Peptides against a protein of PDB entry 5T59. Designs and how they scored, part 32

Target 1, 112 residues: chain A of PDB entry 5T59
Amino acid sequence: TTPTMQSTSLLTEHLGYPPISLVDDIINAVNEIMYKCTNAMEKYLMQRNIIGKKDFSDEIKIGTAKLESLLENSVDKNFDKLELYVLRNILSIPSDLLEENRFRLLHHEKLV
Target 2, 90 residues: chain B of PDB entry 5T59
Amino acid sequence: EHIRFQRLVQVCNKALEESIRKLQSWEKIHECFPNYGQTREGIENLTVCQQQVIKLWSNLSRVEFDAIFHERSIEEKLNQLDDLINKARS

## One batch from the design tools (peptide; made by RFdiffusion4, then SolubleMPNN)

Design b1_p12_2_s1 (from b1_p12_2 with Q2S E7Q A9I)
Fold by OpenDDE base, seed 5:
Structure b1_p12_2_s1 (fold): chain B 112 residues (1-112), chain C 90 residues (1-90), chain A 12 residues (1-12)
Amino acid sequence: as target 1 above (112 residues)
Amino acid sequence: as target 2 above (90 residues)
Amino acid sequence: SSEERLQKIIEE
């Protein structure tokens, strides 16, 4: 299920930041890494663009762009799943802890 | 006892592994360079490129994710959360 | 730096 506002508030207090911020950091990092990888591929191949008497620069540019798109689609799909799982199952508070008596326990533990 | 951080690491690794899977396919790589890959030298270059980018993906991800986890103190915070939940249920 | 790591891998 989708995290409640109460759960988000409690976790924000516990973590010192909103739970989504962690996921954002992860996603931003993998996106940066993704483009670094594709850029590296292009540069590596462009340094080796001439074989014999033929220049393959155009094919390399098109090919690396296709690979980038392929990787982008896969990253988006898999890390969307990751986001949902993390927010629902890892950075989550069980319903029993959202009860008033359990809520007090969490608050007390933070202050002690 | 402490399970949440382990799960976080597991799902991160799974997402990374699944994301790079298509680049691990030689067929997919070769299809993007149909003429370049018809040359011996081109095949060699593509092979090295594929291997290196996969290593780069793995190494960069490890370093960056560890940095994020450290900066966010997420292992400690998730362990504390596990402890709170276990305490509440006991 | 990230670029240094990138270049190191490329050169391997």
Scores: peptide ipSAE 0.195, ipTM 0.937, DockQ to the pose 0.019
Fold by OpenDDE base, seed 3:
Formats: C-alpha cells, structure tokens, sequence
Structure b1_p12_2_s1 (fold): chain B 112 residues (1-112), chain C 90 residues (1-90), chain A 12 residues (1-12)
C-alpha cells in the first residue's frame, strides 16, 4: 500500500518529476484559494459593517476568523486523505509489475 | 481502460466538495455572526457573501487545478501509465 | 454584480 522507493523512481522517470510534486501543487493551490476566499469574505462584510447605527466590525472579524479556522481544519483533513489516496492508488505501480521481468518491461518501454 | 486520471479528478472534486460543505450550512454561517445576523440587512449581506464565496471557491479551484494538470501533463502521463500496466498484464 | 464585487476583492 505504501509507495516503495522503486515505485517512486519508476514513476519519477515516467512523469519527469516525483509523484509528490503533483500533490504539493494541489495542496499549495487549495491553501491559496482558501485564504483568498476567507479574506474576500471578511473584506466584503467589513464594507458592510454598519447596520443602522451599530458597528459590527468586531463581530465580523471574529466571525470570519471562526469560519477560516473551520475551513482550514476541513481542508487539512480532506486533502491529507487526498494525498494518501493519490500516492497509493493513482500514482502507483501494482505489486505484480514490480517483479523483475515486468520491471524490465516498463523500463524498456521508456527507452523505446 | 483509462481510469487513473478520472479517479484523480473525482478525488479532487470530492476533497473540494467536502472541504466547503460546512460553509454551505446557513446555520454554521449564522452562528458566527449572531447579532449581525439578527438584522435584515445583515442576513442579506451574509446570504450574498455565502453564495458568492462558494462560487468563488469552485471557480478558482477549477482554474488552478486545470492549470496544474496541464503543466504536469498528468492526463497524458496517467493514460500512458494505464496503457503500460494493461500491456504488461496482456 | 455581487460576484463581480467579490472577484475584485480577491484580485486586489
């Protein structure tokens, strides 16, 4: 289930980059998007912080911070699962192909 | 035949969907703004904010993930991987 | 539009 060094090497040769690099790109992207979204939410509401004669700025700041934390926790959890799944089930080589004869086949196909 | 790239897309979509699910709850949104959300204008602002943030989440994710997949040529590479595996098993 | 307003904020 856990990727082997051999599998990583073969996939790196095939992809032109280590499998983990793809996952890193995905995770970095979603983190950036997450903070952009929460920042936009805060700014939007802060532009609408006064209702009647009451200023809700403090409540907005606290509330958006809570939502950010909630989203952070969810992103971390779900994309940790994604990382494991991608590396184990998508960017993976079946164990039977890691045998000597099939290993040579994969290498041969790369060279031809 | 070609299954790995489809699975990648599915898993990415699932992770994105699960991540934003709590923000889709009006109750979760409202409880973060208990007094602001008791005003008519506050409710309106929160409603618009919630709807638009969810859309932005979806749109930004689509654009960024597609860019990643393109730069990494991952569809082609995963299809080739599927082909190699299938050939080895034939 | 509301979407346009939020998009502008993100792009800032």
Amino acid sequence: as target 1 above (112 residues)
Amino acid sequence: as target 2 above (90 residues)
Amino acid sequence: SSEERLQKIIEE
Scores: peptide ipSAE 0.195, ipTM 0.937, DockQ to the pose 0.017
Fold by OpenDDE base, seed 1:
Structure b1_p12_2_s1 (fold): chain B 112 residues (1-112), chain C 90 residues (1-90), chain A 12 residues (1-12)
Amino acid sequence: as target 1 above (112 residues)
Amino acid sequence: as target 2 above (90 residues)
Amino acid sequence: SSEERLQKIIEE
């Protein structure tokens, strides 16, 4: 089920931030990590680009680009699934509890 | 009884593991460097590179995700959410 | 720390 505006508001109040902000942090982090990894690979191999009499610089650049694309596609796919799962199943409130009693519990927790 | 944070950790680990799986394939690595990987020295370099980047992936993700979870106080907040839901249903 | 890990890979 898709999150409702009501659940988003309640969760924002509870968390101190919108639920989507957590997902954004996670996705931004993995994207940064991804490019750090591919950059490190390229630099490592480019420092070792000559074997014997042959310079493999062009092949290394093309190869690392292919690996980056492969990783990008996989990250996009898997973390899109993660986003949907987190927002729908983890940061969620059961519909039957989206009533007055739920609001009271949230307020009570803040007061105690 | 507290299940949401556990699920968050699980889904994060799953996404990370699934994302890096193809880089764990030596065959796929080698395919990207067909001539370089035909040399002994090239194979050695690719092997070390593959191993180190996988370790880097794991270490960076652990550090960054733990930092996010801490900054967002997400374990505490999710446990509280579980408790609130359980109380409402009792 | 992350930069140190990257540098380790490059220098190995």
Scores: peptide ipSAE 0.213, ipTM 0.937, DockQ to the pose 0.018; fails the geometry check
Fold by OpenDDE base, seed 4:
Structure b1_p12_2_s1 (fold): chain B 112 residues (1-112), chain C 90 residues (1-90), chain A 12 residues (1-12)
Amino acid sequence: as target 1 above (112 residues)
Amino acid sequence: as target 2 above (90 residues)
Amino acid sequence: SSEERLQKIIEE
């Protein structure tokens, strides 16, 4: 079941932020990490670009770019799945509870 | 009782593991460096690079995700959500 | 920092 506007509102009230914000933080973090990793690979190999009398700089640049692309695709795929799962199954309210009763419980919690 | 945060951690770990899986493949790495990887020294460099990147991936993700979870108080909030839902059904 | 960790790992 796709999250409803009501569910989002209730969860936002509970969390103090929209559920999507958590997912955004996660995705932004992994993207940053991803590029740090690929950059590190390139730098590491570029420091070791000459073997014997041959310069492999061009091959290293192309190769690391390919690996970056592979990683990007994998990250995108897997974290899209993550986003869907989190929003549907973790940060979710059962449809049968999307009534005044659930809303009252949230208010009660804030007052206690 | 409290299951949502556990699930969050699990799905995050799974996504991270699946994402880095291709870099764990020596064959895929070698394919990206066909000539470089034909040299002994190149193979050694690629091997070390692969190992270090995987470690970096793991360490950075652990630190950053834990920070996010803390900043968002997500464990507490998800536990509370579990409790609220359970209470509503009782 | 994350960069420090990065550098440390790469230099290992």
Scores: peptide ipSAE 0.194, ipTM 0.937, DockQ to the pose 0.019

Design b1_p12_2_s2 (from b1_p12_2, 4 letters changed)
Fold by OpenDDE base, seed 2:
Formats: structure tokens, sequence, C-alpha cells
Structure b1_p12_2_s2 (fold): chain B 112 residues (1-112), chain C 90 residues (1-90), chain A 12 residues (1-12)
């Protein structure tokens, strides 16, 4: 199920931050790591761009760009799924807890 | 009892593993460097690069994700959430 | 940097 406004508010109060903030941190981190990896790969190969008398610089640049694109697509796909799962199934409040009396329990625990 | 944090870790690991899968394919790597990969030295360079990039991916992601989880106190918060839910249902 | 880490790893 899709998170409700109530769920978001309660979780924000519990976590001290909106649930989406955690997901954002994760996604931002993996994106940074992704580009660091592909950049490192390109640099490594570019340092080894000449074999014999042939310069493979252009092929290396194109090839690493293709790999980067493949990785980008895969990261986007898999972490979109992750975002959906985390927000719906991990950072979520069951419907039975979305009752007024249950809200009191949650607030009470926070205050105690 | 405490299940949410474990699930978070599992889902993160799965996403990371599935994301790097394309780079784990030698065929996919070689296809991106068709002429470079026709040379012995090129193959060697690509092989080493592939292996070490995958290792770097794993190491960096582990360090960064652990840092995020710590900074957000997510294990503690998710455990507390589990406890609250269980208490509410009892 | 990550590039430096990769370089070190590759050199090992």
Amino acid sequence: as target 1 above (112 residues)
Amino acid sequence: as target 2 above (90 residues)
Amino acid sequence: SSEERLQRIIEE
C-alpha cells in the first residue's frame, strides 16, 4: 500500500526526519559510488590506452561511456524498486496501528 | 520480533548486487571494447579493471551505507518501530 | 579518492 500522510507524519516524528530522507541518502550515495567507479575505470584504461602502435583512447572513452549507461540504467531500476519497497514495507505503519487509540500509544511512548 | 532493519539491509544488498551484475559479465565488458579486447594486453587490462571495479563497488557501498545507517540511527529506530507495532497488537 | 583506491587495488 502507498504510505499515507498520517503514516509519514508519524514516522517523521518517530525517526526525527521524513522517511524519504533515508531513501534519498541511499540513492545519492549509490549514484556517487557509481560515477566514482566508472570514472576510475576510464582513468585506468586511459593510462593504458596505447597497445603496440595503436591508440585506443577513443574506443576506451566510448566503451566506458556505454558501461556507465548500462550501470546507470541498472541502478535506476533496482533502486527505484528499493525505494518503493522501503517506503511501503519497511518505513511503514500497519493499518491496524493507524487508529486513534494506537496513535496515542505511539505518542505516549515518545513522551515517556 | 525485529525484522525491519534486517529487511532493509537485505534489500540494499540485493539492489547493489543486481545493479553491478552487468559489469560482472565479461561478455558485456568485452562488447564495449571490441578492438581493445582483441589484444592480449587489452584483455588483461580489462580483466583486472573489471575485477577491481567490482571490488571497489562493494567496498564503497558497504562503507557509505553503514555510515548512512549510523547517522540516521535507523537500526534503533526500526527496532523501536517493531516494538511499538508488536505492543500495539498485544 | 575512489580512483586512488582503485589504482591501489589494481596495483596489488
Scores: peptide ipSAE 0.237, ipTM 0.936, DockQ to the pose 0.017
Fold by OpenDDE base, seed 3:
Structure b1_p12_2_s2 (fold): chain B 112 residues (1-112), chain C 90 residues (1-90), chain A 12 residues (1-12)
Amino acid sequence: as target 1 above (112 residues)
Amino acid sequence: as target 2 above (90 residues)
Amino acid sequence: SSEERLQRIIEE
């Protein structure tokens, strides 16, 4: 079920913002958190890069990059699913209610 | 009655949980640091790093998502949406 | 603590 322009307009009126704006906030937030976490991992390990007179800096950089890639791919996949689910199943209006009665009800509630 | 906000929280938690799942695997962590992880100190450092980053992931996401939900008044708006839909069906 | 150290890194 794909959101319609009508549903988007009605929900925008109700929310005070387009439904996609909420999803954008969520996705932007998780992306920021993701890179903060991976950056923290790298810095933490780089502060502990020498063990037994061996320098593991290169291995740490490569390893953290691999982990970042894995996390990035997983975030993209799972939050794409989230976006689809939220817009279709949460921020949605049942098709049977996309009639004159729904319009009147929304306007009536806003005016009251 | 009010179901949409609960579903939003659930789907957010699910996405966060599934996203961090790979980092919860010690085997996958160790594979990224094959020589570093063969040392005692390396194992200790990786263990601490893994545990703490997972906690940070959880804490940061909780704080940021709660802030978003508050700023967007989404719980109230979704509850109102549920009420409107239920009223329309009555 | 280890947690505090990582938190400080993120906040930088």
Scores: peptide ipSAE 0.239, ipTM 0.937, DockQ to the pose 0.017
Fold by OpenDDE base, seed 5:
Structure b1_p12_2_s2 (fold): chain B 112 residues (1-112), chain C 90 residues (1-90), chain A 12 residues (1-12)
Amino acid sequence: as target 1 above (112 residues)
Amino acid sequence: as target 2 above (90 residues)
Amino acid sequence: SSEERLQRIIEE
């Protein structure tokens, strides 16, 4: 289930930042890593682009672009799933803790 | 007792492993370089490249994710959340 | 840096 505004507010207070910020950091990091990997692949192969008097530069560029696209699609799919799971199941507050009596407990623990 | 941070690490690892799975396929790699991969040297270069990029993926993700978790103090915060939930249910 | 780590792996 999608997190409620109340849950988001409570978690933001607890964490010191909105829950989505953690997910954003993770996704931004993996995207950066992804492009570093594909760039490294291209550079590595482009340094080895000539074999037997034949220049494979064009094929390498096209092939690396295809691999990048493949990786992009996989990253998007898997980290979208991650985002949903984290926000719904890890960075979440059970409904019983959203009751008024439990809400007071959270505030008490924060103040002590 | 404390379960949320462990789950976070698990799902992160799972997402990373599943994301790189396609690049672990030699068939998919070779299909992207049909003529280059018909040469002995080309095959060797692709093999090394594949191995190195997978290692790069693993190493970079480990370092960056650990940094994020530290900067966000997420282990401590999730442990505290577990404690609060357990206390409320006791 | 990430770039340095990348370069080390590529050079292996």
Scores: peptide ipSAE 0.235, ipTM 0.937, DockQ to the pose 0.018
Fold by OpenDDE base, seed 4:
Structure b1_p12_2_s2 (fold): chain B 112 residues (1-112), chain C 90 residues (1-90), chain A 12 residues (1-12)
Amino acid sequence: as target 1 above (112 residues)
Amino acid sequence: as target 2 above (90 residues)
Amino acid sequence: SSEERLQRIIEE
């Protein structure tokens, strides 16, 4: 079930921030980590670019770029799934709690 | 009782694991460095690089995600959400 | 720090 505006509002009040903000933090973090990893990989190999008398710098640059692309695609795919799951199944309010009588529980907690 | 935060951690770990899986494949690594990987030293370098990057991925993810969870107080908030839902259904 | 970990990998 897709999150509703009402659900988002209630969760925002409960969390102190919109649910999507948590997901954004997670995705931003993993993207940063991803590029740190690929950068480290490139630098590591570029420090070891010469074997014997052959310079493999070009191959290393191309190869690391390919790996970065693979990782990017995988990250995008898996964390898109994560976003959907989190917003639909974790940061979600069951429909029965969206009723007036159930809504009071959330409001009561805020006041206490 | 409290299940939402546990699920959050699980899906995060799963996403991280699935994302790095391609880099865990030696075949994929070697394919990107076809000539470099035909040398003994190249293979050794790629092996170490692969291992270290995977460790970096794991360590950075753990630290950063824990920081996010703490800053967002998400465990507490999700536990409270579980409690509210359970109370409403009781 | 994350940078320290990154640097360790590069230096190893």
Scores: peptide ipSAE 0.249, ipTM 0.937, DockQ to the pose 0.018

Design b1_p12_2_s3 (from b1_p12_2, 5 letters changed)
Fold by OpenDDE base, seed 3:
Structure b1_p12_2_s3 (fold): chain B 112 residues (1-112), chain C 90 residues (1-90), chain A 12 residues (1-12)
Amino acid sequence: as target 1 above (112 residues)
Amino acid sequence: as target 2 above (90 residues)
Amino acid sequence: SSEEKLERIIKE
């Protein structure tokens, strides 16, 4: 289930990059998107911070920070699971193909 | 036949959906703005904000993930991997 | 529109 060095090497040769690089791209992207969204939310509400005669700026800042934390925790949890799943089940080589004869087949296909 | 790329897309969508789920809860949104959300205008602003953030989350993710998949040629590579595995088992 | 305004904020 856990990726081996051999599997990583073969996949790196096949992909042209280490499997983890794809996961890194995905995680970096979602983190960027997350902070863009929360920042936009705060700015949107801060442009609408005064209702009647009351200024809700402080409440907005605190509230958006809470939402950011909530989203951040959820992103971390779910994309950690994603990383494990991708590396173990998608970017993986079945154990039976890691045998000598099948290993040669994969290598041969790359060279041909 | 080709299953790995489909699974990648599914897992990505699932992670994105699960991540944004709590923001889809009006109760969760409202509790973060207890006084602001007691005003008519506040409720309206929060409602619009919530809806738009969810849409932006989805749209930005789609664009960025598609770009990643393209740059990494991952669909082609995963299809080739499936083919190699199937060939080895034949 | 409200959506347009929020999109502009993100793109800044």
Scores: peptide ipSAE 0.333, ipTM 0.940, DockQ to the pose 0.017
Fold by OpenDDE base, seed 1:
Structure b1_p12_2_s3 (fold): chain B 112 residues (1-112), chain C 90 residues (1-90), chain A 12 residues (1-12)
Amino acid sequence: as target 1 above (112 residues)
Amino acid sequence: as target 2 above (90 residues)
Amino acid sequence: SSEEKLERIIKE
């Protein structure tokens, strides 16, 4: 089920931040890590670009770009799934509890 | 009884593992460097590079995700959410 | 730490 405005509001109050903020942090982190990995790979190989009499710099640049694209596509696919799952199944409130009693429990927890 | 944080960790690990899977394939790596990988020295360099980047991926993600979870207090908040839901159901 | 890890890969 798709998150409702009510559940988002309640979760924001509970968390101290909107649920989407957690997902954004995760996705931003993995994107940063992804490019750090591909950059390191390119630099490592470019320091080892000459074998014998041949310079493989062009092949290395093309090859690492292909790997980066492959990784980007996989990251996008899998973390899109993650986003949907987290927002729908982890940071979620059952619809039957989106009533007055749920509000009372949340407020009580804050007071105690 | 506390299940949400466990699910979060599981789905994060799954996404990370699925994302890096293709880089774990030597065949995929070699295909990107067809001539470089035909040399002995090239194969050695690619092998080390592949192993190190996979380790880097794992280590960086562990450190960064743990930091996020800590900064967002997400384990505590998800446990509390489980408890609230369970109380409401009792 | 992340920079150190990158440097490790580059320098190996």
Scores: peptide ipSAE 0.334, ipTM 0.940, DockQ to the pose 0.018; fails the geometry check
Fold by OpenDDE base, seed 2:
Structure b1_p12_2_s3 (fold): chain B 112 residues (1-112), chain C 90 residues (1-90), chain A 12 residues (1-12)
Amino acid sequence: as target 1 above (112 residues)
Amino acid sequence: as target 2 above (90 residues)
Amino acid sequence: SSEEKLERIIKE
């Protein structure tokens, strides 16, 4: 079931914010965390870039970039699924409540 | 009774767990550092990084997501939504 | 601890 404009409006009224705003917060947070993690890893390894007489700085930079890309792709995939699921199944109003006589319940309860 | 918030937490955890899965693979980590990982010290460093980044991922996400849920009052709102739906169906 | 090492880096 795809969210309707009516559903979005009712949920916005109920939540005090559009449903998508919650998802945006979650996605923004995980993205920030993702880059913090990969950045930390890179910095840690770069502090340990020389082993013996060899400097592995270039390999570390390339390697961490690859890991970042890998994680980024995974985050995008999984949180796209999350977004879809949340908006469809969690932050949603069942179709039976969107009927003329039933959808007013949410609005009415808020006013009471 | 109240199911929506529980589902939200579940799907968030699932997404986080699935996202970090690739970094949990030692083989995947080692492949990114083929020469560095051939040294004893390099292996040790990578091992520490892998373990710590996974923990960091978990800890940071827990803190941030809980903050979001609190700021958005989402548990309360979802519980109310459940109640409204149940009431309408009764 | 090992976890503290990365945490310190992130906070920098």
Scores: peptide ipSAE 0.332, ipTM 0.940, DockQ to the pose 0.017; fails the geometry check
Fold by OpenDDE base, seed 5:
Structure b1_p12_2_s3 (fold): chain B 112 residues (1-112), chain C 90 residues (1-90), chain A 12 residues (1-12)
Amino acid sequence: as target 1 above (112 residues)
Amino acid sequence: as target 2 above (90 residues)
Amino acid sequence: SSEEKLERIIKE
């Protein structure tokens, strides 16, 4: 189920930051890594762009762009699933702990 | 007893593995370079490039994700959350 | 740095 406002507040207090911030860090990191990888591929191949008497620079640029798009689509899909899973199943508070008596326990544990 | 952090690591690894899977396909790589890949030297370059980028992907992800987990103290926080839940249910 | 890691891998 979708995280509630109460759950988000409690987890924010516990973590010291909103749960979404962790996911944002992960996604930002993988995006950065993705572009570093594709850039490295392009540079590597562009350093080897001439074979015989033919210059393959244009084909390399187009090809690496296609690979980048392929990787972008895959990253987006898989890390959207990751975000949903993390927020719903890992950074989540079971419904029984959202009851008043359990809520007090969480608050008490933080202050003690 | 402590399960949430393990699950976090597992789901991160799965997402990373699934994301790079298409680049692990030689057919997909070769299709992007149809003429370049018709040369012996081109095939060799593409092969090395494919292998190196996969290693780069793995190494960079490991370092960066570990840094994030450390900076966010997420293992400790998730363990504490597990403990709180277990305590409440006992 | 990330650049150093890139260089190490692509030079292999």
Scores: peptide ipSAE 0.315, ipTM 0.940, DockQ to the pose 0.018

Design b1_p12_2_s4 (from b1_p12_2, 4 letters changed)
Fold by OpenDDE base, seed 1:
Structure b1_p12_2_s4 (fold): chain B 112 residues (1-112), chain C 90 residues (1-90), chain A 12 residues (1-12)
Amino acid sequence: as target 1 above (112 residues)
Amino acid sequence: as target 2 above (90 residues)
Amino acid sequence: SSDERLEKIIKE
C-alpha cells in the first residue's frame, strides 16, 4: 500500500523526522560513494596510463566514463526499488493503528 | 518479533550488491578498455583496480550507512515501531 | 577520513 498523510505524520512524530529523510540520506550517501569509486578508478589507471611506448590516457578516460554510466544506471534502478520498499513496507503503519483508539497509542507511548 | 530493522539492513545490502554486480564482471571491465586490456601490464592494472574498487565500495558503504543508521537512531525507532504494532494486535 | 581511505586503497 502507498503511504498516507496520516501515516507520514505519525511516523514523523515517532522518528523525529520525516520517513523520506532517511531514504534521502541513504541515496545521497550511495551517490557520493559511487563517484568516489569512479574517480578512484580513473586516477588509479591514469597513474598507469603508459605501457611501453603507448599512452592510453584517452582510452582510460572513455572507459572509466562508460563504467561510471553503467554504475549510475544500476544504482538508480536498485535504490529506486529500495526507496519504494522502505517507505511502503518498513516505515509503514498498519490499518489497525490508524484507527482512532489505536492512533493515540503511539502518541501516548512517546509521552511516557 | 523485531523485523523491520533487519529488513532495512537486508534491502540496503541487496541494493548495494546488485549495484556493484556489473563492476564485478571482468568481461564488462575488459570491454571498456579493449586495447589497454590486450597488454599484460594493462590486464594486471585492471585486475588490481577492479578488486580495489569493489573493496572501496563495500567499505565506504558500510561506514556511511552505519553512520546514517546511528544518527537517525533507526534501529531503536524501528524496534519500538514493531513493539507498538505487536502490542496493538495482541 | 574517507579521502584518506580512498587514497590508501588507490595506493595498494
Scores: peptide ipSAE 0.271, ipTM 0.940, DockQ to the pose 0.018
Fold by OpenDDE base, seed 3:
Structure b1_p12_2_s4 (fold): chain B 112 residues (1-112), chain C 90 residues (1-90), chain A 12 residues (1-12)
Amino acid sequence: as target 1 above (112 residues)
Amino acid sequence: as target 2 above (90 residues)
Amino acid sequence: SSDERLEKIIKE
């Protein structure tokens, strides 16, 4: 089920931050790592661009760009799924508890 | 009893694994460098590059995700959430 | 080593 405003508020109170903030951190991190990896690949190969008497610089640049695109698409797809899963199934409150016990318990725990 | 943090780790690992899977294919790597990969030295360079980038992907992700989890205290918070839910159902 | 070289590149 899709998260409600009530669940978001309760979880924000519990976590000390909105649930989406965790997901944002994860996604930002993997994007940074992704570009670091592809950049490193290009630089590594560009340092080894000449074999024999032939310069493969252009092919390396094009090839690395293709790999980057491939990785970008895969990251986007898989981490979009991750976002949905985390928000719906991990950082979530069961619907049957939203109207009754969960809200009361959270307040009770903080007051004690 | 405590299940949410385990699931978080699992889904993160799965997303990372699925994301890098295509780079683990030698065929896909080679097709991006059709002429470079026809040379002995080119094959060697691509092989090393592929192996190292996969390792670096894994290592960097582990370090960064662990840092995020620590800064957000997510294991503790998810365990507490599990406990609260269990209490509510008792 | 080859591993060290690539790691250095990424950390830059």
Scores: peptide ipSAE 0.297, ipTM 0.940, DockQ to the pose 0.017
Fold by OpenDDE base, seed 2:
Structure b1_p12_2_s4 (fold): chain B 112 residues (1-112), chain C 90 residues (1-90), chain A 12 residues (1-12)
Amino acid sequence: as target 1 above (112 residues)
Amino acid sequence: as target 2 above (90 residues)
Amino acid sequence: SSDERLEKIIKE
């Protein structure tokens, strides 16, 4: 089931913000953390780029980029699923409550 | 009774765990550094890096997500939503 | 330690 405009409006009123805003916060946070982690990994390894007489800087940069891509793809996949689940199953109003009389009940409780 | 916030926490944890899973693979890590990982020091560096990144991934996520949940008052709001739904069905 | 150094970098 896809969220309706009516559901979104009611939830926005209840939450004080649109449901998508919570998801956006979560996704933005994990993205920030993701890049912080990969950046830190690169920096850590680049500080240790020379072993013996060999300079592994290029390999480290390429390797870290590959890991970043891998993590990025995984984050995108899993948090897309999360977004869908949250909006459909958590931040949602059951269809039976979207009927006229029950709809008013939710709205009335907000006003009280 | 109150189920929505619990579900939110669960799906967040699941998404975080699934996202970091590939970095938990030593084989995958080593594959990205084929020559670097052939050295003793390289292996040591990669091992430490892998372990600490995974740890900090978890810690940072916990802190940030808790902050979001607090700022959005989502536990309270979801509990209220559960209550409203239950009342409507009574 | 190596762990501490990495933590410092990541938290920056």
Scores: peptide ipSAE 0.304, ipTM 0.940, DockQ to the pose 0.017
Fold by OpenDDE base, seed 4:
Structure b1_p12_2_s4 (fold): chain B 112 residues (1-112), chain C 90 residues (1-90), chain A 12 residues (1-12)
Amino acid sequence: as target 1 above (112 residues)
Amino acid sequence: as target 2 above (90 residues)
Amino acid sequence: SSDERLEKIIKE
């Protein structure tokens, strides 16, 4: 079930931040890590670009770019799934709790 | 009782593991460096690079995700959410 | 070692 405005509001009140903010933090973090990794790979290999009499700089640059693309695609795919799952199944409120009486309970617990 | 935070950790780990899977493939790595990887030194360099990147991927993600979870107090909040839901249904 | 150098690069 897709999150509703009501559930988002309730969760925001409970969490102190919108549910999507957590997901954003996670995604931003993994993206940062991803580029750090690929950048490190390129730098490491570029420091070792000459083997014998051959210079592999161009191949290394192209190759690392390809790996970066592969990783980007995989990260995007898997963390899109993560986002969907988290918002639907973890940071979610069952429909029965969205009724007035249940809503009051959640509000009451916050205030007490 | 408390299940949501556990699920969060699990789905995060799964996403991280699935994301790095292609880099775990030596074949994929070698394909990106077809000539470089035909040299002994090249293979050695690629091997070290692959191994270390995978390790650092894991370590960095663990540290960063734990920091996020802490900053967002997500374990506590999810436990509370579980409790609220269970209480409401009782 | 090569491992240490790579780690340093990655952490930068």
Scores: peptide ipSAE 0.308, ipTM 0.941, DockQ to the pose 0.017

